Peptides against a protein of PDB entry 7AE7. Designs and how they scored, part 307

Target 1, 321 residues: chain A of PDB entry 7AE7
Amino acid sequence: KVYKDLREFLEVLEQEGQLIRVKEEVNPEPDIAAAGRAAANLGKNQPAVFFEKIKGYKYSVVTNVHGSWQNHALMLGLDKNTSTKDQFYELNRRWDKFPVPPNVVKREAAPCKENVIDKDINLFEILPLYRINEQDGGFYISKASVVTADPEYPDDFNKLNVGTYRIQVKDRDRVGIQALAMHDIAVQLEKAEAENKPLPIAITIGNNPLVTFMASTPVGYNQNEYEFVGALQDGVPMDIVKSDLYDHLYVPAGSEVVLEGHIIPRVRTVEGPFGEFPGSYSGARLQCEVKIDRITHRTNPIFENLYLGIPWTEIDYLMAL

## One batch from the design tools (peptide; made by RFdiffusion4, then SolubleMPNN)

Design b2_p30_4_s4 (from b2_p30_4, 16 letters changed)
Fold by OpenDDE base, seed 5:
Structure b2_p30_4_s4 (fold): chain B 321 residues (1-321), chain A 30 residues (1-30)
Amino acid sequence: as target 1 above (321 residues)
Amino acid sequence: KEEEEKLKKLLEEIEEENKKRVEAAEKAFL
């Protein structure tokens, strides 16, 4: 099975008994994290947790979408009881289908374009933000697929990068981003900052689970993650759409929320601390700052965010492959 | 230190705004 978006995947997770739906209104803190911990305590078959109603917010949250080998098997369109070995075998078999070029859809055909916010931007109106861990230095967007291009080769689709980065909310229209030197985004940012230019960015939230998987999977600088998504879909192209602000940035057509903006050149602000693992916090650091200039989103957008629980975090399943 | 204090203040302001939104939502659904 191939998924167009997060919603089609969540439907399958629910059908397979791999999603818990919380229908009662919850507090953003501590209830979301507490329910995630409770789900993690259900043993080896950890479900996703979908919160329909969050106090003080209009929209829903889903966590732990990739948080089990069952969910990972279902992401590949396999039986949920497929062994880890057979999942790896199938992943490798499909990987050899690279490249599978994406379909570029029209703006009118892209669900991520249903709504636009281009003034008075407030991230807290569109995302049900909460602390993932009690000691976090702020609100994090921890499961976004971040799209950037090479500023010297903006039209080279092979240099379009889709990566996962730690993102802290810094203001209503600003986020900090952890662009480590080992990340392809850091290479692109260095080129932009050399010229004292902004780096165009699209932060995409709530994607097809294979987009999220590929955004967390290291690939070559001249390899496009969307072409791997098509390979992992067993040769079915994924759908992408041009960003609203930039002709050279393409986002998943089915994204729940797209934050379009720019990394401010040569600006660094305090980010963190963040609990990357239970009981371990990365210290506060000076990190890059993104100005959000435009938001596009689906009607009733789902905020997909990372769950960081015991004994295995969702990131462990994303990185274990 | 000054940037950490600015961030802390912003977080406090955001928490207070979220608290007001929660209280306003409670009043709107009562």
Scores: peptide ipSAE 0.018, ipTM 0.484, DockQ to the pose 0.036; fails the geometry check
Fold by OpenDDE base, seed 2:
Structure b2_p30_4_s4 (fold): chain B 321 residues (1-321), chain A 30 residues (1-30)
Amino acid sequence: as target 1 above (321 residues)
Amino acid sequence: KEEEEKLKKLLEEIEEENKKRVEAAEKAFL
């Protein structure tokens, strides 16, 4: 089975008993994080948790989508009871199919383009934002696939980077991004800042689960994560679409939400603290600031966000494969 | 079904704790 979007994957998770649907209205804090912690405590078969109604928000949240070996087996289109060993064998077999170039679809064929917000941008109207940890310095978007290009080689598709970064909401139309020197985005930002130019960015939320997986998997600077997604789809290309603001940025056609904008050159603002795991916080740091200039989204967008819990976080599963 | 019931029970426990916190805060401001 290959998935075009998050919704097709959530349907399979629900059919396989790997998704819990919460139909009752919940408070963003502390209920979402507390329910995520309880779902993680249900054992090794940790389901995704889908919150249909969040008090004060219009849209839904899903957490822990990658939070179990069963969910990873299903992501690969395998039986949910496929052993970790056999999952690794299948991953390695499919990895050898790299590169599998994506299909570029037309704007009118991309579900992420159903709605547009280009004025009076307010992230709180489109995303049900909440603090994951009680001591978090703000709201985080922790499971976005962030698309950037090399500003020296913007048309080189092999240098198009799709990565996962810590993103703190700063204002209605501003986010902080943690770009560490070891991340491909930091190389691209350094080039843009040397010329005092903005770095174009697309922050994509609620993707095909293999896009989220590959965005969390380190690859070479001259390797495109979308070409690995096609390999992991056993040679089936994924669908991408051109961004609305930038001719050289491509986003997953099925994304629930796309935040298009730019990293402001040579600006650093206080970011954090963030709880990387319960009881451990990264200190406050000076990080890059992104201005959001345009949003595109599916009708009734689903906010996919990371679950952080003990003993196994969703990130531990994403990093272990 | 059993997992949904466990999650519902947790949400009920959270709602009861939040009610107690609100009542305690209201008493501290009076």
Scores: peptide ipSAE 0.018, ipTM 0.497, DockQ to the pose 0.035
Fold by OpenDDE base, seed 3:
Formats: C-alpha cells, structure tokens, sequence
Structure b2_p30_4_s4 (fold): chain B 321 residues (1-321), chain A 30 residues (1-30)
C-alpha cells in the first residue's frame, strides 16, 4: 500500500485499530498532551490520537502518528504485525531503489493549494497551537518537513533539503527555527547570511508519513529526500508541487498546511525552552527567525504534531528505523 | 469501546497526577 497524503494513512490507521478518535471537545492544554501520554501507556500497540474538536480553534489535531511499530509497519504498507526485523529488512531492500524521482504535479492538482492566505497572516487561525510540555516557553510545531535549497545552486534538485527542525511560534506570522550545524539547512543558511540575503523556506505540516520519516532521516547533502520516499514506496514516485513564492522549492502535493516565507538574515531571537525529553528541557537560545509570507492549506487542515512521553517518545520510533 | 474507556480512565489518572504535581510545585515555591 502507498499513501498520497496523511489522510489516506489516518484512514488505514483507523481501519487497523491504530487510531483513537476523540469526538468530545478538549482543552488544548493540558488535554492533548495528557491524552498523548495516556495513549503511550496503553502498551506496545500505541495508537495515533485524533482530536476532532479543540476549544478555541476551528481545526483538528493528530498526535502519535509514528508512535508504534504497528504504525511503522503500516507506513511501509506492510501488515501491522510485521516484526521489527522484517520491517528493517524491507526498508533496506527498498532503500537500494534510490533514486526514484518524484512526479511534479500541476498547482490545480495539488490538495495543499485548495486555500491561500497572503494577507493578515495568523498562524493561530490555521493551527490549533498548544504547549506540548507544561514548562515549554511557547507553542511548538515539531513534525514539520522543512524545505530549503542551496542558494548558490537553487536549481540543483539533488541539493533540495527536506528536514525536521524544532519550530517555536513567535508571532502571528513569525516562527523561530533551530538550525543546528549538523543539518544541511545550516550550510544553506550560512551561504545566504554571508551575502546578507534571506533564505527561502517552505514549512510543510501534515504529510505522507514517509515524507515525515525521510525528513527525520539523515541523507547526503546531494541526495533528495523525495527520491528516497519513492524508493521506500517500493518504486512508486511521490507527488510534489512547486511552491507559490519560489520556483526552486517543491512541497508535497498532499500537505495539510504549507507555510512559505524566508529566514531573516543575521537576525537571532530567543527560542525555547522546549521539553525534548521528559524532565529534560533544552535551555533558551538565540535562534533564527522565519517570516511567513504566504500560507496554502487543505480545506479543514489537520495539524499533525509530535507526541512526547515516557517510556517511548514518537521520536524514539522515528529514529529506531 | 474498551480502548476508549481505557483511554478515558488513563486521562483521569493523569489529570489527578498532574494536579498532585502542581500542588507539590506550589508547595515548593512557598
């Protein structure tokens, strides 16, 4: 089985008994984080948790999408009871199919383009934002697949980077991003900042689960994560679409939300603290700031966000494959 | 249905634990 988007995957998770749907209105704090912790405590078969109604918001939240070995098996289009060994074998077998180039679809064929916001941008109207941990210094977007390119080689598709970074909401149209020196985005940002230029960016939320997996998986600087998604789909290309603001940035055609903008050159603002691990907060740091210039989104967008809990976080499953 | 009831019960248990943690934190700052 191959998935076009998050919605097709959530449908399969629900059919397989790997998704719990919360139909009652919840408070964004503490209920979402509490329910995530509760789901993790159900045992080895940790379901995704889908919140249909969040008090004060219009749209839905889903958490713990990658939060179990069963969900990982289903992500690979395998039986949910496939052993971790057989999942690893199949992942390695498919990895050797790299590269599988993506299909570039027309704007009119891309679900992420159904709605556009280009004025009076307010992230709180599109995303049901909440604190993941009680001591977090703000609202985080923790499962975004962030698209950037090499500013010296913007047309080199092999240098197009899709990565996962910690993103703190700073204002209605601003986010802080943690670009660590070990990430390909840091190399690209250094080149842009050397010339005092903005770095073009697309922050994509609610993707095909293999896009989220590959964005969390280190690859070579000259290797495209979308070509690995096609390999992990057993040779079926994924669908991408050109960003609205930039000819050189491509986003997943099925993304729930796309935040298009730029990293402001040589600006650093306070980011954090964030509870990366239970009982362990990363300190507040000066990090890069992104200005959001345009949003595209699906009708009734689903906010996919990370679950953090004991004993196993969703990150532990994403990193264990 | 059994999983939903189990989740609801675990949510209630976590709310009670969080309430105890908040009360313990408030007592530590006094």
Amino acid sequence: as target 1 above (321 residues)
Amino acid sequence: KEEEEKLKKLLEEIEEENKKRVEAAEKAFL
Scores: peptide ipSAE 0.016, ipTM 0.412, DockQ to the pose 0.038
Fold by OpenDDE base, seed 1:
Structure b2_p30_4_s4 (fold): chain B 321 residues (1-321), chain A 30 residues (1-30)
Amino acid sequence: as target 1 above (321 residues)
Amino acid sequence: KEEEEKLKKLLEEIEEENKKRVEAAEKAFL
């Protein structure tokens, strides 16, 4: 089975008993994190947790989408009881299908384009933001697939990078992003900053689960993550659409929310601390700042965010592959 | 039934965490 978007995947998770729907209004803090811990305590088959109603917010949150081997099997369109060994075998078999080029769809056909916010941008109106950990230095967007390109080769689709980075909300229309020197985004940012130019960026939230998976999987600088998504879909291309601000940036057509903007050149702001693991915080760092200039989103957008459970975090399932 | 039991456990954990936070706050003001 192939999924076009997060919603099709969540429907399957629910059908397979791998999603819990919380219908009661919850507080963003502590209830989302508490419910996540409770879900982790349900045993080996950790479900996704879908919060329909969050106090002070209009939209929903889903967590722990990738937080189990069952969810990972379902992401691959396998039986939820597929052994870890067989999942790895199938992943490796499909990996050899690279490259599978994506389909570029028209703007009118892309669900991520249903709504536009181009003025008075406020991330808190579109995303039910919360602290994942009590000691977090702010609100984090932790499962975004971040799209950037090489500013010297903007038309080279093989240099289009789709990565997962730690993103802290700094203001209504600003986020800090952790671009480490080992990340492809850091190479692209260095080129832009050498010329004192903004780096175009699209921060995509609530994607096809294989997009989120590939954005968390290191690939070569001249390899496109979307072409691996098509490979992992057993040769079925994924659907992408042009960003609204940039002709050279493509986003998943089914994204729940797309934050389009730019990395401000040669600006560094304090980011963190963030609880990467329960009881373990990364220090505060000086990181780059993104100005959000446009938002596109699906009607009633679902905020997919990370769950940090014990003994296995959702990061462990995303990165252990 | 299984989903209702799962939901019940989530709500119980939410209530327990909220209780711990209230107790911690009360201790910080004493």
Scores: peptide ipSAE 0.016, ipTM 0.448, DockQ to the pose 0.037

Design b2_p30_6_s2 (from b2_p30_6, 19 letters changed)
Fold by OpenDDE base, seed 2:
Structure b2_p30_6_s2 (fold): chain B 321 residues (1-321), chain A 30 residues (1-30)
Amino acid sequence: as target 1 above (321 residues)
Amino acid sequence: SSSVEPAIKENQKRIAEAEERFLAEQAAAA
């Protein structure tokens, strides 16, 4: 099975008993993290947790989408009880199909374009934001697929990067992003900053689970993650759509939320601390800052965010294969 | 919306506290 978006995957997770739906209103803190920990304690079959109602917010949160081997098998369209060995073999078999170019859909056909916010941007009106960890220096977006391009080769689709980065919400229309020197985004940012130019960026939230998986999987600088998604879909192209602000940036057509903006050149602000691992905090650092200039989103957008709990995190599953 | 203002204020408070700690740590290391 191939999934067009997060919603189709969540439906399958629910059908397979791999999603818990919380219908009662919850407090963002501590209830989301507490429920995630409780779900993690259910053993190896850790379900996703879908919170329908968040106090103080309009929309829903889902966590732990990739938080088990069962969820990972289902992501691949396999039986949920498929062994990790067989999942690995299937991944390798599909990997050899690279590249599978994505299908570029029209704007009118892209669910991520259902709603537009181009003025008075307020991230808090769209995303039910909270601290993932109690000692976090603020609210985080931890499971976004971030789209950037090489500013020297903006039309080279092979240099289009889709990566996962730590993103702190700094204001209504600003986020801090951790661009480590080893990441492709840092190379692209360096090129932009050399000319004192903004780096165009699209931060996509709530995607096809294979997009999130590939955004968390290191690939070559000249390899496009969307072409791997098509390979992992056993040769079925994924659907992408042109961003509204940038002709050279393409986003998943089915994204729940797309934050379009730019990294401000040569600006660094304090970001962190963040609990990347249970009981371990990375200190605050000077990081780059993104201005959000436009939001597109699906009607009733679902905020997919990372679960960080004991004993296992979603990162363990996203990086294990 | 007036409904998200408390969350914004809380986030700003936490950021400010983190910035103050960071600056203090840098000053102590210098």
Scores: peptide ipSAE 0.578, ipTM 0.916, DockQ to the pose 0.937
Fold by OpenDDE base, seed 5:
Structure b2_p30_6_s2 (fold): chain B 321 residues (1-321), chain A 30 residues (1-30)
Amino acid sequence: as target 1 above (321 residues)
Amino acid sequence: SSSVEPAIKENQKRIAEAEERFLAEQAAAA
């Protein structure tokens, strides 16, 4: 099975008994993290947890979407009981299909374009933000697929980068992003900052699970993650659409939320702390800052966020693939 | 073995461990 968006995947997870739906109103803190921890404790078949109602927020949260080998099997369209060995075999088999170019759809055909916010931007109105860990220095967006391009080669689709980065909410329309030297985004940012120019960015939330997977999988700088998504879909292209602000940035057509903006050149602000491991907080450090200039989103957007009962566990599945 | 297989396996392990920890914490809080 191939999924167009997060919603189709969540439906399958629910049908397969790999999603817990919390229908009662919960507090953002500590209930989301607590419920995520509890769901992970139900044993080896760790389900996704879908929170329908968050107190003080309009929209829903889903966590732990990639949190189990069963969920990974289902992501690949396999039986949920497929062994890890057989999952790896199938991943490797499909990987050899690279490249599978994506379909570029029209703006009108892209669900991520259903709603637009271009003034008075407030991330708290769109995302039910919560502290993942009690001692976190703020709210994090931990499962976004971040799209950037090479400023020197903006029209080279092979240099379009889709990556997962640690993102802290800094203000209503600002986020901190961890762009380390080992990340492809850092190469692109260095080029932009050398000229004191902003780096265009699209932060996409709530994607096709294979997009999230590939964004967390290191690939070559001249390899497009969307072409790997098509390979992992067993040769079925994924759907992408142009960003609203930038002709050279393409986002998943089915994204729940797209934050379009720019990395402010040569600005660094304090980011953190974040609980990356139980009892282990990363220190506060200076990181890049993104100004959000435009939001597009699906009606009733689902905030997919990382379940960090222990910080890297869902990341560990995303990085273990 | 593709050079990607170890990375995929590590990510899957990290996701599984995160989920296990979530369930463990709920069981301990209950």
Scores: peptide ipSAE 0.025, ipTM 0.422, DockQ to the pose 0.019; fails the geometry check
Fold by OpenDDE base, seed 1:
Structure b2_p30_6_s2 (fold): chain B 321 residues (1-321), chain A 30 residues (1-30)
Amino acid sequence: as target 1 above (321 residues)
Amino acid sequence: SSSVEPAIKENQKRIAEAEERFLAEQAAAA
């Protein structure tokens, strides 16, 4: 089975008993984190948790989407009871199908383009934002697939990067992003900053689960994550669409929310602290700042965010390959 | 006022507190 978007995957998770739906209104803090921890305590079959109503916000949150081996099996379109060994075998078999080029769809065919906000940008009106951990220095977007390109080779599709980065919400239209030297985005940013130019960026939220998986999986600088998604779909291309602001950036056609903007050159602001692992916090650092210039989103967008809990985190399943 | 204004203000407060701590740590390390 192949999924076009997050919604198709959530439907399967619910059918397979791997999603808990919370219909009652919850407080963003501490209820989201508390419910995630409670779900994790139900055993090894950690379900996703879908919050339909969040006090003070219009839209929904889903967390722990990748939080179990059952969810990982379902992501690959396998039986939920497929062994970890067989999942690994199948993943490796499909990996050898790289590259599988994506389909570029028309703007009118892309669900992520259903709604547009191009003025008075306010992230809080679209995303039910909260602290993931009690000691976080602010609200975070922790499960976004961030799209950037090489500014010297904008037309080289092989240099298009889709990565996962720690993103702190700074203001209505500002986010901080952690671009470490080991990340491909840091190479691209260095090139832009050398010329004192903005780096175009698209921050995508609520994707096909294989996009989120590949964004968290290191690949070569000259390898496109979307071509691996097609490989992991057993040779079925994924659908992408051109961004609204940039001809050289492509986003998943089915994204729940797309934040289009730019990294401000040669600006660094305090970001953090953030609890990346249970009981451990990364300290505050000077990090890059992104201005959001445009939002596109599906009607009633779902904010997919990371679950960080004891004893296991989603990161353990996203990186344990 | 936007219904999300309280959340924005809370986020700004937390950021300001983190920035203050960071600056204090940098000053102590110098």
Scores: peptide ipSAE 0.576, ipTM 0.914, DockQ to the pose 0.851
Fold by OpenDDE base, seed 3:
Structure b2_p30_6_s2 (fold): chain B 321 residues (1-321), chain A 30 residues (1-30)
Amino acid sequence: as target 1 above (321 residues)
Amino acid sequence: SSSVEPAIKENQKRIAEAEERFLAEQAAAA
């Protein structure tokens, strides 16, 4: 089975008993984190947790989407009881199908384009933001697939990068992004900053689960994550669409939310701290700042965010390869 | 909307507190 978007995957998770739906209104803090921890304590078969109603917000949150081997099997379109060994073998078999080029769909065919916000941008009106950990220095978007390109080779699709980065919400229309030297985004940013130019960026939230998986998986600088998604879909291309602001940036057609903007050149502001793991915090640092210039989103967008809990984090499953 | 203003204010408060701590740590390490 192949999924077009997060919603199709969540439907399957629910059908397979791998999603808990919380229908009552919850407080964003501490209820989201508490429910995630409770779900994690259910053992190895950790479900996703979908919160339909969040106090003070209009839209829903889902956490722990990748938080179990069962969910990982289902992501690959396998039986939920497929052994980790068999999942590994199947993953490797599909990996060898790289590259599988994506389909570029028309704007009108892309669900992520259903709604547009291009003025008076307020991230809090679209995303039910909260602190993931008690000691976090603010609200985070922790499970986004961030799209950037090489400023020197903007038309080289092989240099299009889709990565997962720590993103702190700084204001209504600004976020901090952790771009470490080892990340492809840091290479691209260095090139832009050398010329004192903004780096175009699209921050995508609530994607096809294989997009999120590949965004968390290191690949070569000249390898496109979307072409790996097609490989992991056993040769079925994924659907992408051109961003609204940039001709050279493509986003998943089914994204729940797309934040389009730019990294401000040569600006650094304090970002953090953030609890990467229970009891372990990455301290505050001077990090890059992104201005959000445009939002596109699906009607009633689902905010997919990371679950962090003991003994396993969702990161452990995303990075298990 | 007016409904999200408390969340924005809370976020700004946490950011400000983190910035103060960061600056203090940098000053102590210098």
Scores: peptide ipSAE 0.570, ipTM 0.915, DockQ to the pose 0.947

